# Designs tried in a protein design run: peptides against a protein of PDB entry 5HOI. Part 48

Target 1, 351 residues: chain A of PDB entry 5HOI
Amino acid sequence: FRYMPFSPAGTPFGFTDRRYLTMNEVGYVSTVKNSEQYSITVSFFDVGRFREYHFEDLFGYDLCFLNEKGTLFGQSKTGQIQYRPHDSIHSNWTKIIPLQAGERITSVAATPVRVIVGTSLGYFRSFNQFGVPFAVEKTSPIVALTAQNYRVFSVHYSQFHGLSYSLSELGTSSKRYYKRECPLPMSLPNINSDMKKDANLDYYNFNPMGIKSLFFSSYGDPCIFGSDNTLLLLSKWRSPEESKWLPILDSNMEIWKMSGGKETTDIHVWPLALAYDTLNCILVKGKHIWPEFPLPLPSEMEIRMPVFVKSKLLEENKAILNKKNEIGADTEAEEGEEDKEIQIPVSMAAE

## One batch from the design tools (peptide; made by RFdiffusion4, then SolubleMPNN)

Design b1_p11_4_s2 (from b1_p11_4, 6 letters changed)
Fold by OpenDDE base, seed 4:
Structure b1_p11_4_s2 (fold): chain B 351 residues (1-351), chain A 11 residues (1-11)
Amino acid sequence: as target 1 above (351 residues)
Amino acid sequence: SKALAELINSK
């Protein structure tokens, strides 16, 4: 295992000179290789509210977090971070995070009031929006961060304990934990099955945890979207004993339902944000599970608990076919196409 | 969604 720099919905270069450093509901940050330099562009979905801007990156920023007030950049190896406000009211600032030998910045997050840096050794560093430090805490190794206002959702990885998460609030005087290094019930990428496709290997090498994104919902609930394409939401996190992860969307199941039960192995959901009851996402068609250039327009997908198991619908359809064959209806349903278009019940297609 | 139906039907 190798700690890799994580940014929410960031994409690999693959065979290209360009990638997305991050994307969310606010916009998308792209970087293009130009010899030994990079050109970074910060683009927005609301072009009326925000102005696109670009700059030359001499440092090779591999970490990014976009919010409504600015963009945080980080360089995983050097420890350099830069905050760029979208407006001209506040100046850009740069800081070097002290790293130990072999330590990497693994994730960065920024809100209008906080900057957070997480490392491969589990150093959790908090700052205000001006880069003034508050604290350094030692945690389990951090693999991903997101933040909303004063709240931080952190994902941790240990070779012995697997994935864990924390939910904390960075007040003015102290850090409060709502959840502290609790088990995260997210499936890791399956190396043996998925690596048969070169595109999956490239993505695994870029993101070995398979975390496509993590964010807070519009209601302030932690969300994570893993390699299984299931959106998990942490419900009731204010009540420690009642807190649970809800699988609120199986995106593969939703694509399958919307296709009329066709196999759609070339269609992928790329998560941006959860707004109310809809997943804001990019729908990707092609070999790569991540969006290429140009970026498609965002789509909305309604959240639905995966109540329907594809296997049960397959079994029911097989049982209906077998009953038709027993009744001597010469429907030459040749046995061989197990991949036949599953009739989705009209009730499921109309919801 | 309409967007997904258009994407499925795109060659």
Scores: peptide ipSAE 0.042, ipTM 0.793, DockQ to the pose 0.639
Fold by OpenDDE base, seed 5:
Parts: structure tokens; C-alpha cells; sequence
Structure b1_p11_4_s2 (fold): chain B 351 residues (1-351), chain A 11 residues (1-11)
């Protein structure tokens, strides 16, 4: 296992010279490799509110976090971070994070009021938006970070304990925990089943945790989207005893339902954000599970608790068909089993 | 969603 730099919805280079460093509801950050340097572009979905900008990157930033006020960049090996406000009124700042031998920055997050740096040794470093440090805390190894306002959702990994999470609030004087290194019930990528396609191996090498993205919902609930394409939401996190992860969307099930029960192995959901009851996402068609260039327009997918399992629906529909055939005459239509449109219950059809 | 239906039906 290697700690890789994680950014929300970041993509690998694959066979190309370009990738997305991060994307969310605000926009997308791309990098293009030009010999010994990189060209970074910060693009926005709301082109009326924000102006696209680019710069030359001589450091090879491999970490990124985009918010409504600026973009945080990081270099996982050197410990360099840069914050670039979108507004020209505010100055860019650069800082070097001190790293121990073999330590890597694994994730960075930024809000309009906080900057957070997490490392492979579990150093959690907090700053204000101007790069003034607050504290350094030692935690379990950090593999992913996101933040909203003063709140931080951190994902940790231990070889002995697997995935855990913390939910904290970074006040002016102190850090408060709502959750501290609690078990995270997210499935890790299955190397043996999923890696049969080279494209999945490339993604696994880029992101061995399979965390496609993590974010806070519009209601301020921590969300995580894993390699199983299930959106998990942390419910009731204010009540430690009542807090639970809810599987609020199985995106593979939604694609399957919308296809009329056909196996759509070339359509992929790439998560951006959760706004109210809709997952903002990129719908990807192709060999790669991640968006390529140009970036498709974002789509909305209604969240629904996965009440139905594909196998159960297939068994129930086969049982209904068999009962209909036991009541009706001997028409031996050898229609191949693979092409039968699965009747999805009308209550499951999205309007 | 309309976008997913369009993507599924795209050759």
C-alpha cells in the first residue's frame, strides 16, 4: 500500500498528458504536463460569477481543493502549498509544510476561513485563509480531507483498523470533535474483481482507497462516494450515539433502472456535490470511470435509498414471467435471456 | 434524469 495524494473528484493522467486535479459544484481544476512543467487552469461552472484563470506550475502540484473564494494547491512530496484567491484583490500565498522522511501530504482542504493539511503520518495542520497556523495535531494517517466553513471531515487509514473518520470544528481557540477516528463503513476497491480492466488498475494506482470524492452536503452533512459508486451520508452527527452512515444513493442501481435493467458497463457517475436531494455529478460514457476532456456538463441525480437489490428484482421478474407462462399457452419463443427489458416498478421510475 | 437518458440512448 502507498499513500497517494487525494483531491476530491481528481482524475489520473491515464494515457494522456492532462488530468483534473479536483472538481466540485464550483468548478474544475485541470493540469497539463508540458515537458518539465505543468500548466494549471482553474475553470468555473458559473462563468458569470467567476473568471477562468491559468498559471505555470514549476512544482508539479498533485493536490488541489477548490472553493468559492480560492484554490488551494499542494505538492505531496515537497510539502509546498499555495493558496490562490479567485479575486485579484487578495494576494496569493505560498508555504512549505515541514515533512519528515518519507512523509507525504495526502490531502488538503480550504474554506473561506480555514486551510487544512493532512499527511501520511497523521499530522493534521490547520491555518486561517491567510496561511497563519493555528495548530498541529497528531492523528491516525490521513488519506482524505474536505471542509465546509469551520468544519472538517477527515478520513484516516490504518493497516490494522482500516478506514476511520473524524468530524471536527476548527474554532478560533480550539478544535472540537463531533466524531474522532470512528469506523468508516466504506468498502475498499476489490483488486481481484475490479482490476480485470486496465482502466480500473490505472485508477486504483492513482487512488487506492477508491474515494472518488468527499464533500459536505448543502445541509452540512459529511458525504463520501467510494469505488462501489454508493453515496454515503453521515446522519445525526450532532448526537454521537445516534450518528449513522446512510447509503442515500446507489448510482449503479440508478443507471441500471434508467437503462430498463440493461447492464450499462460504459456509463459512470462522477460525483461533484450533494445539493438538497440531488447529487450533482458528471455522467461519463466510455472506457474510463472518470471524465476526460472536454468535461461534460454537470447532471443532477435524485437521491434514493437503495431499497432494491438487482438480483432480487431479477428473481422477482423471472418469477412473475414464469407464473405468466404457466397460465398462458405454449409459445416457445426462444428469445435470448439477455435482451429482456426488466420491468422496473413504476414507483422506482424517476419522473 | 434527461441527461442520463440521452447518454444511455447515445450510440
Amino acid sequence: as target 1 above (351 residues)
Amino acid sequence: SKALAELINSK
Scores: peptide ipSAE 0.042, ipTM 0.791, DockQ to the pose 0.639
Fold by OpenDDE base, seed 3:
Structure b1_p11_4_s2 (fold): chain B 351 residues (1-351), chain A 11 residues (1-11)
Amino acid sequence: as target 1 above (351 residues)
Amino acid sequence: SKALAELINSK
């Protein structure tokens, strides 16, 4: 095993001079090798909201994270990171992360309010959106990161304990853990069975963990999509005793159903994001399990969650908030996000 | 469904 740079839904070069550094619901970041440099393009699915932009990369960025406000780039070996706002009103910034001998940046994440850097030695570095550091924490070796608002989902790897995960909130003064290095029930890629196909070996060499992507759902639940093509969602994460991973989509089973029960070994799901009730994904046809160029249009796959309970509770909570605002109580109620954990009824968890 | 059917039927 070697620590490789991970970015959500990033693709290998394969036999080409181009790859996706990352992709999600916002868009996709591509890099093209041009002799000793790279040309990076940041593209968006909502072309009315965002303008595509490009730049020359002299550093060879191999890490990327895209959000609605900007793109974070990283170079795994040099420790260089760059944040590029999509809007030209805000300045780009660059920083060098100090790395020990043999240490690599393994993952980066960025929200509109936080920048996170994880390393192969388990250094967890947090910054604000302007690159001002908050803290450095020593954890188990970090292999993947994602973030939404102040929340961070981190995946860790130990040679002795396998995969673990943490869920944390990065406040202004402190880090809170909801989950700290708990076992992650995700299967690692099986070298002996799956690697008889050269394309699977190339992908394994690019991503030894087989994590195609990880993200937060539209409801703020941590999601991970592994090499088994199962979407796992962490439910009840606010209640440590009740928290569980739910297999909310077997994408191989969904492809099989949609094909009318035909064997479709050349069709692959590439995950982008989890919306309310749908997995946003790229459907890939071919030998490679990852999308090539040009990028196909995103597709939606319905998940087996009782999302109607979540949507209905969010509508009920919005209706309660709107009723409180119509009753002109000037109570500076602190926006305590009443983290009302959406209870999935036990009856719907047994089907 | 439609996108997958198009993808399956695309040679």
Scores: peptide ipSAE 0.040, ipTM 0.789, DockQ to the pose 0.389
Fold by OpenDDE base, seed 1:
Structure b1_p11_4_s2 (fold): chain B 351 residues (1-351), chain A 11 residues (1-11)
Amino acid sequence: as target 1 above (351 residues)
Amino acid sequence: SKALAELINSK
């Protein structure tokens, strides 16, 4: 295993001189290699709210996080980070994160109020939006980060324990954990099955964990989208005992349904964000599972309640209906064991 | 839905 720099929905170069460093609901950050330099462009989906900008990158930034106020860049090997506000009112700032021998920055995240740096040795570094440090914490090796406001969702990897996650809140004076290095029930890429295609090998070499993206939903729930193309949402995270991962979308099954049941091996979902009940995503057609250039317009894909939640709601609704019928029917209707086929709501039937 | 149908039907 090799720790690679992770950015949400970042793409590899592949056979090209260009890639997306990151993308989300706000926009997309691209980098183009020009000899030993890079040209970075920060583009936005809301062109009325934001103006696209570009700059020359002499450092080769391989980490990025975009938010509504600015873009955080990082160089995984040198430890350099740069924050660039989207407005011209606030100044850019640059700093070097001290790295040990062989340590890499593996992920960065930025909110309007926090900057977070995670490393391959499990150093969790927190800053304010001006790059003033709060703390350095030692955790298990960090492989991915996202943040919303004061909350941080971190993914950790151990060779012995696999994937874990933490959910924390970075107050002004203290860090609170809602979850601390709990098991993450995400499937890792299957090297033996998936690596038969060169494009999958290139993606695996870029992202060995297969985490296409992670984000917070519009409701502030941690979401992760793995190599299995399943969107997982962490529900009830405020109650540690009740917290669970919900498979709220199987994107392969949604593509299959929308294709009229045809096997479409050339269509891929690239996740951006979860807004309410819709996955904002890029629909990708082609050999590569990631978007190329130019970036297609974002698409919306409706999330589905997990089968277990639907079955429970159907059972609860049946129990409510049966209780209503028991209260209403003084009629001696015989116990016919009608195997009432669970009418899967029409929205789940493949038409 | 529409965007995916367009993508599926695009050669």
Scores: peptide ipSAE 0.041, ipTM 0.791, DockQ to the pose 0.477

Design b1_p11_4_s3 (from b1_p11_4, 8 letters changed)
Fold by OpenDDE base, seed 5:
Structure b1_p11_4_s3 (fold): chain B 351 residues (1-351), chain A 11 residues (1-11)
Amino acid sequence: as target 1 above (351 residues)
Amino acid sequence: SAELAKLVNSP
């Protein structure tokens, strides 16, 4: 297994010279290859609040985290990190993270008050927003990080134990754990099912965990979106015994419903953030499961627990159609069988 | 939607 650099909602280059390093509710960071250098652009959805900026990257940053105050960049192999405030009031800073032989930075996160670096050897490094170090902790190998304010959600991977997660708070003097290396009930990419489309091979080579994104909700709950296109939310994390992962959205089922019950293979959800009861996402139409250029406008998808099974809904709708056809014996039903929209019961739209 | 948000945010 090879630890790859992870950034929230980052995309591969594929056969192109450009990719997204990261994207979320604030904006999107792109990089373009130009011979031996890269050009990075930091773009925002709220163009009235933020000004787009670009710079030349001579280091080949492959890690990124965007927040409302700045952008953190990292180079997984060299250990270089750079923080760039969006405002011109605060200075950019650069630091080299000491790496052991074969160690990689696997993920970085930044809030207005903290910078976090995670590595393939499980070094968890914390800094303030000015790059002043607080602590170094040895954990299980880190594969993904996100942070909100002082809280950090970390995903760990062991070949022996699979996926685990931690939820911690980085105070001024101490780190508190709410959860420490607890099992994460996320499905890993199934190479045999997901690789049947050559177009997805590039994505899983880029992101072998299939974690499309992870974030905190607007309420401060850890969220993760895997290769199964299910949004998991960690509920009741303040109560160690009551904490559970809730599958709050099956995006494949929601796309299927939106398509009138047609199996669509060309529409994909790309997660950005969870705001209240809506998943902010990019609806990707095409061969690749990730957004290409230009980036489509964000869409909102209401969260819904996957209580319904597609097969049962199809059987119930067939049974309703058969009952309607038994009552309506006499009139010549002409050829238009194929395009019957599955009426989703109105009761499911009103809650 | 609002009930699910309450269930998630219930202490």
Scores: peptide ipSAE 0.007, ipTM 0.498, DockQ to the pose 0.032
Fold by OpenDDE base, seed 1:
Structure b1_p11_4_s3 (fold): chain B 351 residues (1-351), chain A 11 residues (1-11)
Amino acid sequence: as target 1 above (351 residues)
Amino acid sequence: SAELAKLVNSP
């Protein structure tokens, strides 16, 4: 296993000179390789509120986190981090995170009030928005981070225990844990099935945990979107005994419903954020499960608990078709029946 | 969403 730099909804280069470093509801950060240098562009969905900007990257930033106030960049190998406010009133700042031999920054997060750096050795470093350090904590190896205001959602990996998560609040004087290295019931990529598709191999080499993104919902609940394309939400996290992961959306099931029950292999959900009851996402059509250039407009997908079993619906529809064929033996077989959309029950049909 | 339906139903 190799610890790779993780950024929310970041994409690999693949066979191109371009990739997204990160994307969310605020916007998207792209990098273009030019020889040994990179050109970074910070783009926004709300073009009325924000102005796109670019800069030359001499360091090869491979970590990014975008928020409404600025962009945090990191270089996983050198330990360099840079915060760039979107507003020119505030100065950019750069720091070097001290790394041990073989240590990597694995994830970075930034809010308007906190900067967080996580490493492959499990160093959790917290700063204010000006890069003043608060604390260094030793945790299990960090593979992903997100943050909202003072709250941090961290994903950890152990070779012996698999995935765990923490939910913490970074006050001015102390760190509070709501959850500390609790088991994360997320499915890992199935190397043997998913790697048989060459197009997925590049993605899993880039992101071996298959975490497409993680974010806080608009209500401040931790969300994670894995390789199974299921959105998990941490419910009741304020009550340690009542806290549970809810599978609030199976995006593969929703795509299948929207296709009239046709198996589609070329449509993919790329998660951005959860706003109320809608997943903000990019719909990707193509061979790659990640968005290419140019970025499509974001789409909204309503959250729905996966109560229905696809196999049962297919069996029920086959049984209905077979009964119609048994009754219809007397009327001319109109040859056009092969393309009949599976009637999804009205209770299941996305309006 | 109508956009998903268009993407899914686009040849």
Scores: peptide ipSAE 0.010, ipTM 0.561, DockQ to the pose 0.625
Fold by OpenDDE base, seed 2:
Structure b1_p11_4_s3 (fold): chain B 351 residues (1-351), chain A 11 residues (1-11)
Amino acid sequence: as target 1 above (351 residues)
Amino acid sequence: SAELAKLVNSP
């Protein structure tokens, strides 16, 4: 196992010279290899609100976090971080995070009010938006971070305890925990089943945890999207005893429904954000489970608890067809039983 | 969404 630099919805280079460092509801950050340098572009979905910008990266930033006010960059090995406001009013700032021998920055997050750095040794470093340090805390090894306003969702990994999570609030005077290193019920990538396709191996090497993204919902609930393509939402996190992970979307099931019950292996959901009751995502068509270039337009997928079993829906549709045939309804559908489009109830179809 | 259905059903 190796701690890899994680950024929300970041993509590998694969066989290309370019990748997405991060993407979310605000936009997408790309990097292109140019000899020993990188060219970084910060692009936005709302082109009326934001102006795309680019710069030369001499450091090889491998960590990124985009928010509505700026972009945080990090270099996992050197410990360099840079915050770049989107506006020209505020200056860029750079800082070196002190790293121990073999320590890596594994994730970074930024809000308009906080900058957070997590490391492979579990150092949690907090700053304000100007890079003024607040605190250093030692936790279990951090593998992923996201933040919204003053709240931080952190994912931790231990070889002995597996995945855990913390939910904290970084006030002005103190850090409050809502959850502290609680078990995270997310499945890790299954090396034996998923590695049968070379494309999945490249992604696994880039992201060994299979965490495609993590974010806060528009309501401020922690969300995580794993390799199983299930969106988990942490419900009732304000009540320690009532808090639970809800599987609010099986994106593979939703793709299957939208295909009329056909097994589709070339369409993939790439998560961006959860806005109200919709997953903002990129629909990826092709061999790679991650978006390539150019980036497709974002799509919306309605959240639905995975209550249905494919086999039961198939059996129910067969039973409906058999009843129609018994009633002597001239259904001119002489086409073979196996290729019939599954009538998914309208209440189950994504709009 | 109609765009999702179009992407799934596009060859």
Scores: peptide ipSAE 0.009, ipTM 0.541, DockQ to the pose 0.624; fails the geometry check
Fold by OpenDDE base, seed 3:
Structure b1_p11_4_s3 (fold): chain B 351 residues (1-351), chain A 11 residues (1-11)
Amino acid sequence: as target 1 above (351 residues)
Amino acid sequence: SAELAKLVNSP
């Protein structure tokens, strides 16, 4: 097993010289390899609120987190981190995170008030937005981080226990846990099924956990989007005994519905954020499951619990068609290739 | 939508 640097919705280079370091609802950070250096561009969806900027990266940043106030960069091997405010009022700062032999920064997160660094040895390092350290905690190995305001959602990995998660709040005086290294019921990538497409091999080499993204919803609920393309939301996390993961969207099912029940193998959901009751995402069309360049415009997908089984809907529609054909057997119905629009029950559109 | 939002946003 190899710990890889993780950033929310980050993409591999593949066979190209460029990739997205991260993307979310605020924007997207790209890097272009130029010989021994990289050119980083920080782009925004709200071009009226933010100005795109770029800089030369001599360090080879492989970790990134974007928020409304700045961008955090990290280099997984060297331990270098850089915070770049979007506004020129605040100065950039750089820091070296001390790493042990073989330790890697695996994930970074930043809010307007906190910077968090997680490592392959489970060092959880917290800072303020100016890079002043608060604490160092030893946890299980960290594979992913996200943060909103003072809250941190961390994903941990153990070879023996699989994935776990923590939800914590980084106050001024202390860290509070709402959840501490609890089992995360997310499916890991199935190497044998998912690797049948060469295009997926590059992605799983880049991201062995298959975590496409993790974020907080607009309501402040932890969300995770795995390789199964299911959006999981942590409900009732304020009540530890009532807290549960809700599969609030099967994006494969939604793409299937949007395609009129046609099997599509070239449309993929790339998650950005959960805003209210909509998944903000990139609809990727092509061979790769991740967005390439240029980035398509974001799309919204309504959250819906996967209550319906595709096979049952197909069987019911076949049964309806067969009944229509049995009743219609007395009239020469021309075999018009009527587009078999799967009548999705109207009840699914209104809830 | 609204029932799911209630299920998700139920404190």
Scores: peptide ipSAE 0.008, ipTM 0.489, DockQ to the pose 0.033; fails the geometry check

